# Peptides against a protein of PDB entry 4Y8H, part 9

Target 1, 196 residues: chain A of PDB entry 4Y8H
Amino acid sequence: TSIMAVTFKDGVILGADSRTTTGAYIANRVTDKLTRVHDKIWCCRSGSAADTQAIADIVQYHLELYTSQYGTPSTETAASVFKELCYENKDNLTAGIIVAGYDDKNKGEVYTIPLGGSVHKLPYAIAGSGSTFIYGYCDKNFRENMSKEETVDFIKHSLSQAIKWDGSSGGVIRMVVLTAAGVERLIFYPDEYEQL

## One batch from the design tools (peptide; made by RFdiffusion4, then SolubleMPNN)

Design b1_p10_1_s3 (from b1_p10_1 with H3Y H10S)
Fold by OpenDDE base, seed 1:
Structure b1_p10_1_s3 (fold): chain B 196 residues (1-196), chain A 10 residues (1-10)
Amino acid sequence: as target 1 above (196 residues)
Amino acid sequence: MFYFTTPPFS
């Protein structure tokens, strides 16, 4: 898996590859690892597909309850719910999650929750087995307050490199753009990103 | 089990 989330001038963009494996077998080439937990709060999932799906479902439920009582939750609130679930159950979970969201007050925010259930707020985050290959590239090329197009290109190039080296990553590159204007889903195919 | 592989796993 190769996943990342990047804050930019107008919000945040999540990105992910789409390969699911079981052992050496590629079980699904077009998996959607970008999961909605609220209108403009999404997560990138790595680790156990079952574990992360269960966690995301629980978080979505909690945020729905929160919304009914208090209104739209912040991204930090969502990250806190993820943290509690991941930390309290760390002995029984294999989950690495990046939480990203947009709201008018805080703009785009990214929280990474690696194995163990710690939480870290960052301007951008990368995770998954493919991320080890692109730390240097991302550190060199990330800039704060990029445009949407610059951020899409940054994510596309980053994940392309991760996929190139990581056998557990592949398929399409999916992105979700979260801004004041709404939610936009993007998809890029190997014929395009492999040439970068 | 199906995986979205994390850094400590290949």
Scores: peptide ipSAE 0.131, ipTM 0.731, DockQ to the pose 0.142
Fold by OpenDDE base, seed 5:
Structure b1_p10_1_s3 (fold): chain B 196 residues (1-196), chain A 10 residues (1-10)
Amino acid sequence: as target 1 above (196 residues)
Amino acid sequence: MFYFTTPPFS
């Protein structure tokens, strides 16, 4: 898996490859690792597919309850719910999650929750087995307050490099753009990103 | 079990 989320001028963009594996076998080549937990709060999932799907479902339910009582939750609130679940169950979970969201007050925010259930707020985050190959590239090329187009290109190039070297990553590159204007889904195919 | 693999050093 190769996943990332990047804050930019107008919000935040999540990105992911689409390969699911079991051992050396590619079980699914078009998996959607970008999961909605609220209107403009999404997550990237790595680790156990079953574990991360269960966690995301529980978070989505909690945020629905929160909304009915208190109004729209912040991205930080969502990250706190993820953290609580991941930390309290860390001995029985294989889950690495990046939470990203947009609201008018805080704009785009990114929280990474690695194995163990700690939470870290960052301007951008990368995770999954493929991330090890692109820490240097991302550190060199990330800039704060990029345009949407610059951020899409940054994510596309980053994930392309991760996929090139990580046997557990591949397929299409999916993105979700969260801004004041709404939610936009993007998809890029190997014929395009392999040439970068 | 199906995986979205984690970083090896995490």
Scores: peptide ipSAE 0.139, ipTM 0.728, DockQ to the pose 0.132
Fold by OpenDDE base, seed 4:
Structure b1_p10_1_s3 (fold): chain B 196 residues (1-196), chain A 10 residues (1-10)
Amino acid sequence: as target 1 above (196 residues)
Amino acid sequence: MFYFTTPPFS
């Protein structure tokens, strides 16, 4: 898996590859690892497919209840719910989560929750087995307050490099753009990103 | 078991 989320001028963009594996077998080439937990709060999932799906479902439920009682939750609130679940169950979970969201007050925010269940707020985050190959590239090329197009290109290039070297990453690159204007899904195919 | 593989160790 190769996943990332990047804050930019107008909000935040989540990105992910689409490969699911079981051992050396590629079980699914078009998995959606970008999961909605609230209207403009999404997450990237790495680790156990079952664990991360369960966690995301629980968070979504909690945020629905939260909304009915208190109104729209912040991205930080969502991250805290993820953190609580991941930390309290860290010995029984294989889950690496990036939480990203947009709201009018805080704009785009990114929270990474690695194995162990700590939480870290960052301007951008990368995770998954493919992330080890792109720390250097991302550090050199990330800039704050990029345009949407610059951010899409940054994510596309980053994930392309991760996929190139990580056997557990591949397929299509999915993105979700979260801004004041709404939610937008993007998809990029191997014929495009492999040439970068 | 299916995985979205996390970063390897070492």
Scores: peptide ipSAE 0.137, ipTM 0.731, DockQ to the pose 0.138
Fold by OpenDDE base, seed 3:
Structure b1_p10_1_s3 (fold): chain B 196 residues (1-196), chain A 10 residues (1-10)
Amino acid sequence: as target 1 above (196 residues)
Amino acid sequence: MFYFTTPPFS
């Protein structure tokens, strides 16, 4: 898996590859690893597909309940719910999650929750087995307050490199853009990103 | 989504 989320001038963009494996077998070539937990709060999932799907479902339920009682939750609140689940069950979970969201007060925010269930707020985050190969590239090329187009290109190039070197990553690149204007889904195919 | 006898990973 190769996943990332990047804050930019107008909000935040999540990105992911689409390969799911079981052992050496590619079980699904077009997996959607970008999961909605609230209107403008989404997550990137790595690790056990079953574990992370269950976690995301529970978080979505909690945020729906939260909304009915207190109004729209912040991205930080969502990250806290993820943290509680991941930390309290860390001995029985294989889950690496990036939480990203947009609201008018806080703009785009990114929280990474690695194995163990700690939480780290960052301007951008990368995770999954493919992330190891792109730490240097991302550090060199990330800039704060990029445009939407610059951020899409940054994510596309980053994930392309991760997929190139990580056998556990592949397929299409999916993105979700979260801004004041709403939610937008993007998809890029190998014939496009492999030539970068 | 998809469920298998052996849990898939991503």
Scores: peptide ipSAE 0.066, ipTM 0.650, DockQ to the pose 0.156; fails the geometry check

Design b1_p10_1_s4 (from b1_p10_1 with T5S H10F)
Fold by OpenDDE base, seed 3:
Structure b1_p10_1_s4 (fold): chain B 196 residues (1-196), chain A 10 residues (1-10)
Amino acid sequence: as target 1 above (196 residues)
Amino acid sequence: MFHFSTPPFF
């Protein structure tokens, strides 16, 4: 897996490859690793498909309950719920999660929750087996307050490089854009990003 | 029903 989330001028963009494996085999070429937990709070998932789906479902339920009682949760609140689940169950889970969200007060925010269930707020985050190949590229090319187009290009180039070197990553690149204007889904195919 | 030798992984 290769996943990332990047804050930018108008909000945040999540990105992911689409490969699922079972042992040495590709089980699914077009998996959706970008999961909604609230209207403008989403996550990127790496690790066990079953574990990360269960976690995301539980978080979504908790955020629905939260909304009914207190109004729209912050991205920080969502990250706290993910953190609690990942930390308390760390001995039985294989889950790496990036939480990203937008609200009018805090704008775009990114929280990374690696194995072990720590939580880290960052201007951008990368995770999954493919992320190890792109730390240098991302550090060199990330800028704060990029445009939407610049951020899409940054994510596309980053994930393209990760997929190139990581046999556990591949397929399409999916993105979710979260801004004041709403939610937008993007998809990029190998014939496009392999030429970068 | 399909059975996998190992659980699906991202």
Scores: peptide ipSAE 0.257, ipTM 0.706, DockQ to the pose 0.135; fails the geometry check
Fold by OpenDDE base, seed 5:
Structure b1_p10_1_s4 (fold): chain B 196 residues (1-196), chain A 10 residues (1-10)
Amino acid sequence: as target 1 above (196 residues)
Amino acid sequence: MFHFSTPPFF
């Protein structure tokens, strides 16, 4: 897996490859690793497909209950729920999660939750087996307050490089853009990103 | 129910 989330001028963009593997086999080449937990709060999933789906389902339900009592949760609140689940079950889970969301007060925010259930707020985050290959590229090319177009290009180039080297990454690049204007889904195919 | 020799992984 290669996943990332990037804050930008108008919000946040999540990105992911679409490969699921079972041993040496590609089980699914069009997996959706970008999962909605609230209207403008999403996550990127890496690790066990079953574990990460279970966590996301629990968080989604918790945030629905929260909304009914207190109104729309912040991205930080969502990250805290993910943290509790990942930390309390760290010995039985293989899950790497990036939480990203937008609200009018805090704008775009990114929280990374690696194995072990720690939480880190960052301007951008990368994770999954493919992330190892792009730490240097991302560090060199990330800038704060990019435009939407610049951020899409940054994510597309980053994930393209990760996919090139990581056998556990591939397929299409999916993105979710979260802004004041709403939610937008993007998809990029190998014919486009392999030429970058 | 589908059974895999190795669990699906991202």
Scores: peptide ipSAE 0.263, ipTM 0.709, DockQ to the pose 0.129
Fold by OpenDDE base, seed 1:
Structure b1_p10_1_s4 (fold): chain B 196 residues (1-196), chain A 10 residues (1-10)
Amino acid sequence: as target 1 above (196 residues)
Amino acid sequence: MFHFSTPPFF
């Protein structure tokens, strides 16, 4: 897996490859690793497909309950719920999660929750087996307050490089853009991103 | 029904 989330001028963009593997077998070429837990709070999932889906489902449920009682949760609140689940169950989970969200007060925010269930707020995060190949590229090319287009290109180039080197990454590049204007889904195919 | 030798991973 290669996943990332990037804060930018107008919000946050999540990105992911779409490969699911079972050992050496590609089980699914078009997996959606970008999962909605609230209207403008999403996560990127790496690790066990089952574990990360279960966690995301529980978080979504908690945020629905929260919303009914208190109104729209913050991204930090969502990250806290993820953290509690991942940390308290760390001995039984293989889950790496990036939580990203937008609200009018905090704008775009990114929280990474690696194996072990620690939580780290960052301007951008990368994770998954492919992330090891792109730390240097991302550090060199990331800038704060990029435009939407610059951020899409940054994610596309980053994930393209990760996919190039990581056998567990591939398929399409999916993105979710979270801004004041709403939610936008993007998809980029190998013929496009492999030429970068 | 699908059978997996190992659990699916991302």
Scores: peptide ipSAE 0.276, ipTM 0.712, DockQ to the pose 0.145; fails the geometry check
Fold by OpenDDE base, seed 4:
Structure b1_p10_1_s4 (fold): chain B 196 residues (1-196), chain A 10 residues (1-10)
Amino acid sequence: as target 1 above (196 residues)
Amino acid sequence: MFHFSTPPFF
């Protein structure tokens, strides 16, 4: 897996490859690793497909309950719920999660929750087996307050490089854009990103 | 139910 989330001028963009593997086999070429847990709070999933889905389902339920009682949760609240689950079950989980969300008060926010269940608030985060190949590229090319288009290009180039070298990453690049205007899903195909 | 020899992984 290669996943990332990037804060930008108008909000946050999540990005992911779409490959699922079982051993040496590609089990699914078009997996959606970008999962909604609330209207404008999403996550990127890496690790065990089952573990990360279970975690996301539980978080979604908790945030629905939260909303009914207290109103719309913050991205930090969502990250806290993820952290609670991942940390308390760290010995039984293989899960790397990036939480990203938008609200009018905090704008775009990114929280990374690596193996072990720590939580880190960052301007951008990368994770998954493919992330190893793009630390240097991301560090050199990330800028704060990019435009939507610049951020899409940054994510596309980053994930393209990760996919190029990581056998566990591939397929399409999916993105979710979270802004005041709403939620937008993007998709980019190999013919587009392999030439970058 | 389809059983994997190894769990699906991202």
Scores: peptide ipSAE 0.264, ipTM 0.710, DockQ to the pose 0.128

Design b1_p10_2_s1 (from b1_p10_2, 5 letters changed)
Fold by OpenDDE base, seed 3:
Structure b1_p10_2_s1 (fold): chain B 196 residues (1-196), chain A 10 residues (1-10)
Amino acid sequence: as target 1 above (196 residues)
Amino acid sequence: PSFGAPTFYV
C-alpha cells in the first residue's frame, strides 16, 4: 500500500494506490482504500483489509451518533475515535490509518495513526509499505498552501514513485478532494502516472 | 479473518 493526505490552500486531498494482496498474490487491482467516515472526513487505510474496514465502519457509526446529538464533528474528534480503537486493540490489529477532513473553522487537517495507535497532526502524511521510498521526495517537494492543481500533481508524482518501487502497491491512483465546495473523487491510470 | 481463510492486506 501507498497512501497519503496533503493539506493545501483550500482544504485537503487524500491519495491511495489500489492493490490488495494475499501473500505474494495480487487479490484485487482496483481496491478503494479511501473511506468516508463523515461527509467531509475521510481516511486512508493500510494493513489488514478486514481490520481497517471494521475500524472505519465503527468510526462512521460513532460519528453519526455524535452528529445527531452535537452537530458535525471536527476532524480532531474523528482522529480521537480512530486512536482509541487502534490503541486499545493494538495487540489484535494490523492497521495504519491517515485521517483527513475539512471544516470552515479549521480548514484542511491531517492526522496519522501508525501501528500502535499513536496520533500525530501533520501538514501532510504518508504511510504504507510504499511510503518508505518517498520520504525524501515528499520532504523536498511539499509546500504549504499549494493550489488544488499543484497538490494533485504532488500526490500523483509521489504515489507514482512509491508504486514504482513497492511490489505491494499498484493499480490506479485514487484521490478525494475535500473543500468548502464539497467532495470530489479523482482517478488516474497507469498509462498516465507511469510516465512521470 | 478465519483461521483457514487467507488474510488480505492493503
Scores: peptide ipSAE 0.509, ipTM 0.819, DockQ to the pose 0.089; fails the geometry check
Fold by OpenDDE base, seed 1:
Structure b1_p10_2_s1 (fold): chain B 196 residues (1-196), chain A 10 residues (1-10)
Amino acid sequence: as target 1 above (196 residues)
Amino acid sequence: PSFGAPTFYV
């Protein structure tokens, strides 16, 4: 897996490859690893498909309950719910989660929750097996307050490189853009990103 | 290879 989330001028963009594996086999070529937990709070999933799906489902439910009682949760609140689940169950979970969200007060925010259930707020985060190959690239090329287009290109190039090196990553590149204007899903196919 | 309950990874 290669996943990332990047804050930018107008919000945040999540990105992911789409490969699911079991052992040496590709089980799914077009997996959606970008999962909605609230209207403008999403997560990137890495690790066990079952574990991460279960966690996301629980968080989604919790945030729905929260919304009914208190109104729209912040991204930080969502991250805290993820953290609680991942930390308290760390002995039985294989999950790396990036939480990203947008709201008018806090704008785009990114929280990374690696194995073990720690939580880290960052301007951008990368995770998954492919991320190890692109730390240098991302550090060199990330800039704060990029435009939407610059951020899309940054993510596309980053994930393209990760996919090139990581056999556990591949397929399409999916993105979710979260801004005041709403939610936008993007998809980029190998014929495009392999040329980068 | 193991043919038990498969674990899928993302």
Scores: peptide ipSAE 0.525, ipTM 0.827, DockQ to the pose 0.081; fails the geometry check
Fold by OpenDDE base, seed 4:
Structure b1_p10_2_s1 (fold): chain B 196 residues (1-196), chain A 10 residues (1-10)
Amino acid sequence: as target 1 above (196 residues)
Amino acid sequence: PSFGAPTFYV
């Protein structure tokens, strides 16, 4: 897996490859690793497919309950729910999660929750087996307050490189854009990103 | 003998 989330001037964009594996075999070429837990709070999933799906379902439930009682949760609140689940169940879970969300007060925010259940707020985050290959590229090319187009290009180039080197990553690049204007899903195919 | 369900990774 190669996943990332990037804050930019208008909000945040999540990105992911689409490969699911079992051992050395590709089980699914078009997996959706970008999962909604609230209207404008989403996550990127890495690790066990079953574990991360279960965690996301539980978080979605908790955030729905939260909304009914207190109104729209912050991205930090969502990250806290993820953290509690991942930390308290760390002996039984294989999950790496990036939480990203937008609200008018905090704008775009990114929280990364690696294996073990720690939580880290960052301007951008990368994770998954493919992330190892793009730390240098991302550090060199990330800028704060990029435009939407610049951020899409940054994510596309980053994930393209991760996919190029990581056998556990591949397929399409999916993105979710979270801004004041709403939610937008993007998809980019190998014929477009492989030549970058 | 039977193996358990396979684990899928993302």
Scores: peptide ipSAE 0.525, ipTM 0.829, DockQ to the pose 0.071; fails the geometry check
Fold by OpenDDE base, seed 2:
Structure b1_p10_2_s1 (fold): chain B 196 residues (1-196), chain A 10 residues (1-10)
Amino acid sequence: as target 1 above (196 residues)
Amino acid sequence: PSFGAPTFYV
């Protein structure tokens, strides 16, 4: 897996490859690793497919309950729910999660929750087996307050490089854009990003 | 996933 989330001028963009593996076998080439837990709070999933799906489902449920009682949760609240699940169950989970969300008060926010269940708020985050290959690239090329287009390009180039080197990453590049204007899903195919 | 069962990774 290669996943990332990037804050930018108008919000946040999540990005992911789409490969699911079992051992060396590619089990699914079009997996959706970008998962909605609230209208404008999403996550990137890495690790066990079953574990991360279960966690996301539980978080979605909790945020629905939260909304019914208190109104729209903040991204920080969502990250806290993820943290509780990942930390308290760390002995039984293989999960790395990036939580990203947008609201008018806090704008775009990114929280990374690696194995073990710590939580870190960052301007951008990368994770998954492919992320090891792009730390240098991302550090060199990330800028705060990029435009939507600049951010899409940054994510596309980053994930393209990760996929190039990581056998556990591949397929399409999916993105979710979260802004005041709403939610937008993007998809980029190998014929495009392999040229980068 | 339990030990011994196939595990799918993302």
Scores: peptide ipSAE 0.513, ipTM 0.822, DockQ to the pose 0.095; fails the geometry check

Design b1_p10_2_s2 (from b1_p10_2, 4 letters changed)
Fold by OpenDDE base, seed 3:
Structure b1_p10_2_s2 (fold): chain B 196 residues (1-196), chain A 10 residues (1-10)
Amino acid sequence: as target 1 above (196 residues)
Amino acid sequence: MSFGAPVFHV
């Protein structure tokens, strides 16, 4: 898996590859690792497919209950719910999650929750087995307050490099753009990103 | 929460 989320001028963009594996075999080439937990709060999932799906489903349910009682939750609130679940079950879970969201007050925010269930707020985050190959590239090329187009290109190039070196990553690159204007899903195919 | 042994990885 190669996943990332990047804050930019108008919000946040999540990105992911689409490969699922079972042992040494590719089980699914077009997996959606970008999961909605609220209208403008999404997550990137790495680790156990079953574990991360279960966690995201529980968080989605909690945020729906929260919304009915208190109104729209912040991205920080969502990250706190993920953190609690991941930390309390850390001995039985293999889960790495990036939480990203947009609201009018806080704009785009990114929270990374690695194995063990710590939470870290960052201007951008990378995770998964492919992330090891792109720490240097991302650190060199990330800039704050990029345009949408610059941020899409940054994510596309980053994930392309991760996929190139990580056998557990591949397929399509999926993105979700979260802004004041709404939610937009993007998809990029190997014929495009392998040439970068 | 009890989760079975993960067969699939993302």
Scores: peptide ipSAE 0.457, ipTM 0.759, DockQ to the pose 0.086; fails the geometry check
Fold by OpenDDE base, seed 5:
Structure b1_p10_2_s2 (fold): chain B 196 residues (1-196), chain A 10 residues (1-10)
Amino acid sequence: as target 1 above (196 residues)
Amino acid sequence: MSFGAPVFHV
């Protein structure tokens, strides 16, 4: 897996590859690792497919309950729910989560939750087995307050490099753009990103 | 709370 989320001028963009594996076998080449937990709060999933989906489903339920009582939750609130689940179950989980969301007060925010259930707020985050190959590239090329187009290109180039070197990453590159205007899904195919 | 064994990985 190669996943990332990047804050930019108008909000935040999540990105992911689409490969699911079992051992050395590619089980699914078009997996959706970008999961909605609220209208403008999403997550990237790495690790156990079952564990990460279960966590995301529980968070979605909690945020629906929260909304009915208190109104729209912040991205920080969503990250706190993820953190609590990941930390309390760390001995029985294989999960790496990136939480990203947009609201009018806080704009785009990114929280990374690695194995163990710690939480870290960052301007951008990368995770998964492919992320190890692109730390240097991302650090060199990330800038705060990029345009939408610059951010899409940054994510596309980053994930392309991760996929090139990580046998557990591949397929299509999916993105979700979260802004004041709403939610937008993007998809990029190998014929495009392999040439970068 | 246990979520099970990671047979499939993302």
Scores: peptide ipSAE 0.456, ipTM 0.763, DockQ to the pose 0.089; fails the geometry check
Fold by OpenDDE base, seed 2:
Structure b1_p10_2_s2 (fold): chain B 196 residues (1-196), chain A 10 residues (1-10)
Amino acid sequence: as target 1 above (196 residues)
Amino acid sequence: MSFGAPVFHV
């Protein structure tokens, strides 16, 4: 897996590859690793497919319950729910999660929750087996307050490089853009990103 | 997830 989330001028963009593996076998080439937990709060999933799906489902339920009682949760609240689940169940889970969300008060926010259930708020985050190959690239090329287009290009180039080197990453690049204007899903195919 | 079953990774 190669996943990332990047804050930018108008919000946040999540990005992911789409490969699911079991051992050396590619089990699914078009997996959706970008999962909605609230209208403008999403996550990127890495690790066990079953574990991360279960966690995201539980978080979604908690945030629905929260909304019914208190109104729209913050991204920080969502990250806290993820943290609680990942930390309290760390002995039984293999999960790396990036939480990203947009609201009018806090704008785009990114929280990374690596194995073990720590939580870190960052301007951008990368995770998954492919992330190892792109730490240097991302550090060199990330800028704060990029445009939407610049951020899409940054994510596309980053994930393209990760996929190039990581056998556990591949397929399509999916993105979710979260802004005041709403939610937008993007998809990029190998013929486009492999030549970057 | 658990031992003894195929694990699918993302």
Scores: peptide ipSAE 0.434, ipTM 0.767, DockQ to the pose 0.097; fails the geometry check
Fold by OpenDDE base, seed 1:
Structure b1_p10_2_s2 (fold): chain B 196 residues (1-196), chain A 10 residues (1-10)
Amino acid sequence: as target 1 above (196 residues)
Amino acid sequence: MSFGAPVFHV
């Protein structure tokens, strides 16, 4: 898996590859690792497909309950729910989660929750087995307050490089753009990103 | 040998 989320001028963009594996076998080529937990709060999932899906489902439920009682949760609130679940279940859970969201008050925010259930707020985050190959690239090329187009290109190039080196990553590159204007899903196919 | 339930990774 190669996943990332990047804050930019107008919000945040999540990105992911789409490969699911079981051992050395590619089980699914078009997995959606970008999971909605609220209208403008999403997560990137790495690790156990079952574990990460279960956690996301629980968080989605909690955020729905929260919304009914208190209104729209912040991204920080969502990250706190993820953190609690991941930390409390760390001995029985294999999950690396990036939480990203947009609201008018806080704008785009990114929280990374690696194995163990720590939480870190960052301008951008990368995770998954492919992330190891792109730390240097991302550090060199990330800039704060990029345009949407610059951010899409940054994510596309980053994930393309991760996929190139990580056998556990591949398929399509999916993105979710979260801004004041709404939610936009993007997809990029191998024929496009492999040329980068 | 109980093949452990296949663990799918993302």
Scores: peptide ipSAE 0.483, ipTM 0.777, DockQ to the pose 0.077; fails the geometry check

